# Peptides against a protein of PDB entry 6RGO: the designs that were tried, part 284

Target 1, 392 residues: chain A of PDB entry 6RGO
Amino acid sequence: MALKLLGFNQDATCFSVISSNKGVTIYNCDPFGKCFELEKSTSNDEELDFLVEMLFSTSLIAVVDKTIGASKRKKLKIVNTKRKATICELTFPHEIMDVIMNRKIICVVLKSDQIFVYDISCMKLLRTIDVRGEKLKSTSKFRNSEAVGDIGVRVSLSTDNNSILCYSSYSKSDKENAPLNDIVVFDALKCIQINVLPAVHQSNIVCIACSPDGMLMATASEKGTIIRVFKTIDTENDEPILVNEFRRGSRPSRISEMKFNHDNTLLACVGESDTIHIFALPVTTTEADANEDDTLQQSSHSLSSSINGLQYISKGLANRFGKIIVSKIPTQSQQRHVAYIKIPENAKYRIGFPKDTTNTIHICGEDGNYLVYSIPRNEVGPCTLVKSNTFD

## One batch from the design tools (peptide; made by RFdiffusion4, then SolubleMPNN)

Design b2_p23_7_s1 (from b2_p23_7 with E2K T7S E12K N21E E23K)
Fold by OpenDDE base, seed 3:
Structure b2_p23_7_s1 (fold): chain B 392 residues (1-392), chain A 23 residues (1-23)
Amino acid sequence: as target 1 above (392 residues)
Amino acid sequence: EKPSEPSEEEIKELQELLEEEEK
């Protein structure tokens, strides 16, 4: 049967799938089993497509029927899974491309490059963000090219109550075909722009991850060879906004998903490659716990010294042309993965980090495998399979 | 069209689900 993965919830306690025969199914991870099913309302042999966002382990889900011909691609349903009933329905002027939520905020991304930000507690609209801005509305040839369906505004939201929203934006270049290579950091609760990171990649950003606490953000471009990690907030200290640069690989390959673990010590990425990559983040030691684990510090000091050396070059140029945030980090400072998982070629996988175990990763595949891996701490190598289940 | 705002009963049900503890 054709399975389509929708992904894990915020704490990786559940994952959602589309089955061609059943519709949407939500699985519990532990104990493993079906917890919710949304039956297919139509007998048509149409390929099912849905967005489903689950709020942690709660009975609250957001659902969009994206099935071709369904005429529902502009409707967001909020569903109570216990009652199996729609609570409320929101209709948008354009097709919904993405939905993301936490306990405070729900964000709806439209094909018009608009982000609608709602207070989830009352479904009140807090802000409409127009990523194209008012000036570009006049030349809005809608990207009616069906063929470029994959280049749009990308978003990520912190899972905490601070509700830090990171989104891709168009470069201020006077070019008609400006890339989506800027990042905006936005406080979704206060409706305030916190920061703008210009030209974080040379090509369109296709994947963004926000850390659970909203303090870090990871980005990948269409090339998917380099992952960059940034601070979301300018600290008063002369610390670089770019904190890490990771090399996934030498060959171009799309990254479909990235996630931080709950303590910001790991970043995982998955996509079109046969490998899930896991990167170690340097622990930002606040001065207190300086004592024991000397071995991981050597890799962080080499990056900090190379980044500090680049700050001296940037201070001279910054005064005339604005903050060049992405100086060319020397290819020698690019860290590789600390751990990896091999996955079948052409199988799409999704990733999640459980809250209780910082060195465990959950993965699920369109091949019908749900897998739990242990991440090695003290060595660079493969993850160890701990548990496996199958679903249909 | 503005999205239809939820009723007071729908808002109450939303709030009850937002107060659900992570199981």
Scores: peptide ipSAE 0.521, ipTM 0.893, DockQ to the pose 0.524
Fold by OpenDDE base, seed 1:
Structure b2_p23_7_s1 (fold): chain B 392 residues (1-392), chain A 23 residues (1-23)
Amino acid sequence: as target 1 above (392 residues)
Amino acid sequence: EKPSEPSEEEIKELQELLEEEEK
């Protein structure tokens, strides 16, 4: 059967899948098994497409039927999985592109580059964000939607109650073809813009991840070669703080998903490549406890050779991008521990981090594999497979 | 059209689900 992965929930306790014959199935990770099934409403051999967002391990899901020909692409259903009933339905003026939520907020992204922000407790509209802004209404030649179908507004929401929303925005360039390469950081509860990170990549941003606490954000462009990690709220001299810059690879490859673990020590990425990459984030030790362990100087000589490529942040990038105060990423060769998982070529995977085990990653594939890996923290190397299950 | 606001019963059911503990 053709499977299409929707993703993990916020704590990686569940994942959702589209089966061409059955409709939407939600699997529990531990114990592994089906916990919910949404029956296919249509007898037609139409390719099923859905958005499903689950609120942690609760009985609350948000569902959008995106199936071609369906008038339902503009409808958000809130469903009680325990009752198997729709609680409420919201209708939008445009097709729904994405839905994200936490215990406080639902955000609905439309094909019109609008973000609707709702209080989940009462489904009241708190804000409509127009990402194109009022000025770009004049140059709204609808991007001929055929060829560049996948470049739209990207969003990520913190899983905590602070509800930090990060979204991609158009750069203020008077160019008709301004890239979606700015990031806006938004307090979704207060409906206030907190920060703007201008031109974080040279091309459109295609993937964003917010940390669970909303303090960090990871970004990737269409090139998918460089991942940047920024502070969301904190600024230095009104300039964005770049915490990390990771190289996924030398070859362009689309990143489809990124996730932080629950303690902000790891960032995973997955996409069109045969490899899931896991990057170690520097623990922001508050400066106080750094005194004692000066002694482990000696032995780590040998792995120095390959990391030399990061020194050439050439002086030329500093002039065109407004002063990204790269707060001196301590040019200490902090061996950025990188772990990896090999996945089948052309298989789409999704990733999730469980809350209780910060060194564990859950992955699932359109090949019908659900896999649990252990992540090496102190070494560069492959992850170890701990558990395997299959689904159909 | 403004999306129809949920009824008081629908809001009550939403609140009950938001109070569900993580299993």
Scores: peptide ipSAE 0.533, ipTM 0.895, DockQ to the pose 0.484
Fold by OpenDDE base, seed 2:
Structure b2_p23_7_s1 (fold): chain B 392 residues (1-392), chain A 23 residues (1-23)
Amino acid sequence: as target 1 above (392 residues)
Amino acid sequence: EKPSEPSEEEIKELQELLEEEEK
């Protein structure tokens, strides 16, 4: 059957798929099984296309039917899965491209490069962010929406209640085809811009991941060769803090999804390549825990000693023109993956990190495989398959 | 058109689902 993956929920307790014959199906990860089905609204052999965002393991989902006609592609349904009923429906001026949510906020991304931010508790509009309108203020010509197929505004939202929204924005370049290579960090609750990271890649950003706590952000460009990790809120001398630069590969390959684990110690990426890559992040010791456990520090030194060659060359060369060139981490300091998973060639996979097991990753494929892997912490190598299930 | 604001009953149902604990 043709399956299309929609992805995992925030804590990887569930994942959603489109089945050509059934419609939307949600699976529970443990115990593994089908927990919800949204039946196909049409008997037609039309290719099913949906957006589905699930709020953790709750009965609340946001659904966009992209299959049937231009009118449905502009409609967001909030659905109670327990009742199998639509609670409310919102209609937008343009096609919905993405939907993200947490317990406080729902964000709707439109094909117009607008982000609608709602208070989820009452579906009240808090803010409309016009990413193109910000570009207008910078005298740069608009990008014609038609000419650049799969390149739009990308968003990621923290899963916590702080509701840190990261989105791609157009660079202030006078070029007609200004890339979506800036990042804006936005407090979605307060509706305040917190930070702007200019020119984080040379080409359009196609993938963004926010950490669960909103303190870190990962970005990848169309090339997908380098992943950059930044602090979201913190700045050094009003300059963005680049925490890590990871090398996924030498060959260009699109990254479709990235995720942090729940303790911000791992970043995973998946895309068009035959390999899921997992990168280790430096543990930010919060100053509070530094006092008690002086004894356990001796064993962690072996892995840290190879990483300590990261001189924070925080020398942002502020060029005289106010372009913060994110200081290219020297190619010598580009970290590789610490772990990997081989996946079938041409199979689309999605990734999720469970909350309770920081060394475990959930993956699912359009091949109908749900797989649980253990991530090695003490060695660089392949992940170990722990559990496998199949779905149709 | 303004998106129709949810009814009081729809808001109540939304709040009940937002209070659902992660199982």
Scores: peptide ipSAE 0.522, ipTM 0.893, DockQ to the pose 0.475
Fold by OpenDDE base, seed 4:
Structure b2_p23_7_s1 (fold): chain B 392 residues (1-392), chain A 23 residues (1-23)
Amino acid sequence: as target 1 above (392 residues)
Amino acid sequence: EKPSEPSEEEIKELQELLEEEEK
């Protein structure tokens, strides 16, 4: 049967899939099994399309039916999975493109490049973010939406209560075809812009990941060759801090998903390639007061890949057009993956990091495989398969 | 169209689910 992956929840305890014959199914990861099913409301042989965002392992899900008609594509349902009932329904002026949530905030991304930010506890609208701004509303002919379906505003939200929202924004170029290559960092609770990272890639950003604590973000462009990791809140001389630049590969390949692990030590990426890549992040040792005494020479060979790569985004690579392009880290300082997983070619996979096991990754495929891998810490190499399950 | 604001009963049910501990 054709499966379509929706993804893992925030803690990788569950994942959701669309089955053409059944509708939406949510699987529990451990113990492995079905925990919820949303039946297809229509007998038509139409290809099912849904958005489903689950709030951790709770009975709260957000659902958008994208299959049938322009009206349903504009409706967000909040569903209690225990009751199998809709709690509330919100209707938007435009098609819903994405939904993301944590315990405080739900964000709804529209095809109009608007982000609606709600307090989840009362479904009160806190903010409407217009990513195009008022001036661009008049000139943005809706790009004839058939061929450009994949280039829109991308969002990621911290899983913590700080609710740091990272989103892609249009660069200030007066060109009708301004790329979505800026990042805005937004406090979703206070409804304030914290930071703006200009021109983090040369082309549209197609993937963003926020760290669970909201302190880091990863970005990838349409090329998917380079992943950049930035601090979200911290700035140095009002300039963005580039923490890492990773090279996924030499060939262009779209990245569909990136995730940090729960301790910000690993970044995984998946996409159209036959390989999931896992990158090591420098451990920010908090300089906690090293009180003098304990001479324990634990030679923690931390793979402290020397943080020599805090390259200031030097103002000097302002190309003649005044855009602060994030200076390409010299190809010699581009870090490669520390670990990888081989996946079937043309199989769409999703990734998740479980909370309790920072060296474990969960993956699921449209091939019907749910796989748990152990990530090597001391060597560069393949991940080890620990558990395998199948689903239909 | 304004999004229909949830009822007090719907808000109460939302809050009860938000208080659910992660299993």
Scores: peptide ipSAE 0.525, ipTM 0.894, DockQ to the pose 0.490

Design b2_p23_7_s2 (from b2_p23_7, 6 letters changed)
Fold by OpenDDE base, seed 4:
Structure b2_p23_7_s2 (fold): chain B 392 residues (1-392), chain A 23 residues (1-23)
Amino acid sequence: as target 1 above (392 residues)
Amino acid sequence: EEPSEPTEEQIKKLQELLEEEKK
């Protein structure tokens, strides 16, 4: 049967799938099994499409029926999975493109390039973010979105209570075809813009991941060859801090998902390639005051991949055409993966990091495989398969 | 055009769920 993956929840304890015959199924990862099913409301042989966002291991899910021809594409349903009941329903002016949440915030992304930020505790609208701004509302010919369906505002939300929202924004180029290559960092609780990272790629950003604590952000463009990691809040001389630049590959390949692990030591990416890549991040040693005494030779085998490449995105390489060229970190300082997983070609996979085991990754495929891998720490190589389950 | 607002009954049911999940 055709499966469509919706992804893992925030702590990788559950994942959601669409089955053509059943509708939405949520699986528990451990013990492995079905924990919830949402039946198909229509007898039509239409290709089912849904958004499902689960609030961790709770009985709260947000659901959008995106099935073609459905008037429901504008409706957010909050469902209590224990009661099998819709408890809240919101209707939006435009089609819902994405829904993300944590314990404090729900963000709803519309096809209009608007982000609606809600307090989850009362469903109060805290902010409407118009990514196009007021002037572009009039000239928003909906890009005939049939052919360009995947170019829209991308969002990622921290899983902590700080609720750091990262979203892609249009560059200030007065061109009708401005790329979505800026990033805005937003405090979703206070409704304040914290930072703006201009022109982080040359083309549209198609994937964003925020770290669980909201301190780091990873970005990938349509090319998917380079992944950049930035600090979200911290700036140096009012300039964005580039922490890492990773090379996924030499060939263009779309990245569909990226995730940080819970301690910000690993970044995984998946997409249209036969390979999940896992990158090591520099351990931010908090400069805890080295009080003198305890000579415990903790041989922190810091994978001291020499962080020699804190390159300032110097404003100086503004070529005469106002493009902030993010200074290409010299190709020699581009870090490669530390680990990888081979996946079937043309199978879509999703990734998740469990909270309790920072060296494991959960993956699931549209091929019906749920797999748990161990990530090597001391060597560059393949991940080791630890557990396998199948689903239909 | 603005999004619809939740009803007081919907808010109550949501709060009940969020309180049940804190225990």
Scores: peptide ipSAE 0.607, ipTM 0.959, DockQ to the pose 0.905
Fold by OpenDDE base, seed 3:
Structure b2_p23_7_s2 (fold): chain B 392 residues (1-392), chain A 23 residues (1-23)
Amino acid sequence: as target 1 above (392 residues)
Amino acid sequence: EEPSEPTEEQIKKLQELLEEEKK
């Protein structure tokens, strides 16, 4: 049967899939089993496509029917899974490309490069963000080329109540074909722009992850060879906004998803490659817990010294041509993965980090495998399979 | 063109769900 993965919820307690025969199914991770099913409304042999975003372990899901020929690609449904009922419906002027939520906010991304920000408690529209801006409205032939389906605004939202929204934006270059290589950091509750990170990659950004606390974000371009991690907020300290640069690989490969674990110690990435990569983030030691674990300090010192060397070069250039955030980090300072999982070639996988176990990762595949892995702490190597289940 | 607004009944059903999930 053809399975399509929709992904894990925010705490990796559930995952959603499309089955060609059944429609949308939501699985619990522990105990493993079906918790909800949306039956196929149409008898047609059409390839089903859906967006499904689940609010943690709650009975609230947001659903968009994206099936080709379905006049529903502009309609957001909020469904109560316990009642098996649509409780709210919103219709948008354009096709919905993405939906993301936390306990406070729903963000709806349209094919028009607009982001609609809602208060979840009352479905009040707080903000419409036009990523193209008012000046480009006149010349924007909608990228009606079906072939460009992959290049659009990318978003990520913090899972906490601070509701930090990171989104890709067009560079201010006077070129008609400006890349989506800027990042905007937005407070979705206060409806204020916090920061703008210009030209974080040379090509379009195709994947963004926000940390659960909204303090960090990770970005990857179409090349998917380098992952960059940034602070979302300018700290008063002369600390670099770019905190990490990771090398996934030497060959170009699309990254489809990235996630931080719940304590910001790990970043995982998955995509078209045969390998899930897990990177260690340096713990920003706030001065308080300076006592015991000497062993991790050696890796942090080498990065801080290389980043500080880059600050001296950036201070000289920054005064004449605006803040060049991405100085060329020497290829030698690019960290590799600390852990990995091998996956079947051409199988799409999704990733999730459970809240209670910072060294555990959940993965699910279009091959019908749900797998739980333990991440090694003290060695660079493969993750260990702890639990496996199958789904249809 | 703006998105549609939810009805008062839809908002009420949403609030009831969000209150049931806080318990």
Scores: peptide ipSAE 0.602, ipTM 0.959, DockQ to the pose 0.904
Fold by OpenDDE base, seed 1:
Structure b2_p23_7_s2 (fold): chain B 392 residues (1-392), chain A 23 residues (1-23)
Amino acid sequence: as target 1 above (392 residues)
Amino acid sequence: EEPSEPTEEQIKKLQELLEEEKK
């Protein structure tokens, strides 16, 4: 049976899948089992495609039927899973590309590069963001959208009530083919642009993750070799703050998803590679608690040799990207611990971080595996499998 | 072209759902 993964909810308590024969199924993670099924409305052997966004562990889901030939690709349905009923329907002028939500906000991304921001409590439209219209105000030339394949506006929303929206925007370059390589940070509640990070990659941004608190964002380009982590709100001399730069690999590979854990100590990424990578983020200890534990000096000697490569990249970036103030990553925290999970080649996986266990990651595959891994602390190495289940 | 607006009945059913999930 062909499975297509839709992903985990915000707290990794549930995940959704498309089954070619059954339609949409939602699984609960613990206890593991089916909690909702959306029946296939068509008897046709058409490849099913859906967007499903679940509001945490609630009975509220947003659903878009994206099946080819379906007149429904412009319709957002809000479904009560307990009542098995559509409670709200919205029709958009263009095909829906993405839907994201938290307890306050729903964002709907269209193929037109428009983002519609709604108050979830009343479904009032708060803002229409026209990413093309913003480009046209900055660049005299219209780019026809048809030529850009899988390249569209990417979005990520904080899971907290601050509702920080990060989205990709077109660079202000006079080039007819300006890439989607700027990031805009937007307060979705106040409908105010907070920050703009120009040219964060050389090519189009294909993946964005916002931290749960909205204070950090991770970005990856079409190359998927470098992941950059920025502060969202904070600036230094009106310049964006790069807090982390991670190398996923030397070979180009598409990153499909990135997520922060709930305490901003870990960033996970998954994509077309045989490996899920988990990067340690330096805890920004506020200077106050640094006084007591002077004792852990001794064992740092052996891993020094591989890290010298990162210092050279910082000097090269300053000349090409403008004055991105790399906040002085304390030289002592240069041991960026990287954990990994090996996954089957050609299996698409999705990732989620549970709220209550910051060193645990949930993963699910189109191979029908749901897996729970423990992440090693303070070591570079493989994650340990803790639980496994299968689904169909 | 603007998106469609929800009906008052749809808004009411959504609010009822959101209040049921606060408990």
Scores: peptide ipSAE 0.606, ipTM 0.960, DockQ to the pose 0.907
Fold by OpenDDE base, seed 2:
Structure b2_p23_7_s2 (fold): chain B 392 residues (1-392), chain A 23 residues (1-23)
Amino acid sequence: as target 1 above (392 residues)
Amino acid sequence: EEPSEPTEEQIKKLQELLEEEKK
């Protein structure tokens, strides 16, 4: 059967898939099993395409049916999975490209490069963000949406109630083909732009991950060789703070998904490569816990000693034209993965971090495998398979 | 063109769902 992965929910307690024969299926991770099925609305052998975003372990899902005609691709459905009923329907002016949510906010991304921000409690529109309209009025040449393939606005939302929205924006270049290589950080609740990170990559950003608390953001470009991690809110001298620069690989390969774990200690990435990479983040000791356990500091020194050579080159070279170029971390300061998982070639995988186990990662494949891995903390190496299940 | 708005009945059903999930 052809499976298409939709991904994990925010806490990795569930994942969703499209089965060509059944429609949308949601699986529970523990205990493993099918918890919901949305039947195929048509008997046609048409390739099923859906967007499905689940609100944690709740009976609330957002669904976009992309299989049937231009009208359905513009329709967001809110479904109660327990009642098997559509409870809300919204129609948009353009095709829906992405839907993300937390307990407070739903964001709907359109093919028009618009982001609609909703209060989930009442489906009130809080803000329309026009990512093209932020591009100065000069060259209104719409990128012919046909010629630029899978390049659009990318978004990520914090899973907490702070509702920090990170999105890709067009660089302020007079070039008709300005890349989507800026990031905007937006408070989705207050509807305020809180930060702008200019030119974080040389090419279009194709993957963004916000941390669960909204304090960190990871970005990858079309090259997928370098992952950058920034602070979202904090700035140093009005300049973006680059926390980490990770090297996924030497060869270009698209990254399809990145996720932080729940304590911001790990960043995982997956894509077209045969390898899921897991990177360690520096633990930001909050000033509060510095008083008690002097004793545990000694053992962490061994891994930290190699990392402590990361001079915060916070020196954004402000070029003479006021473009803050995020200072590239020297290639010698680029960190590699601390852990990895080998996956089958040509199988698409999705990743999730469970809340209760910071050293565990959930993965699922279009090969019908749901796998749980343990992440090594004290050594660089492969993850250990802990649990395996299959789905169809 | 603006997006469509939900009906009052749709909002009510959504609120009922969100209240059921808080318990």
Scores: peptide ipSAE 0.607, ipTM 0.959, DockQ to the pose 0.907

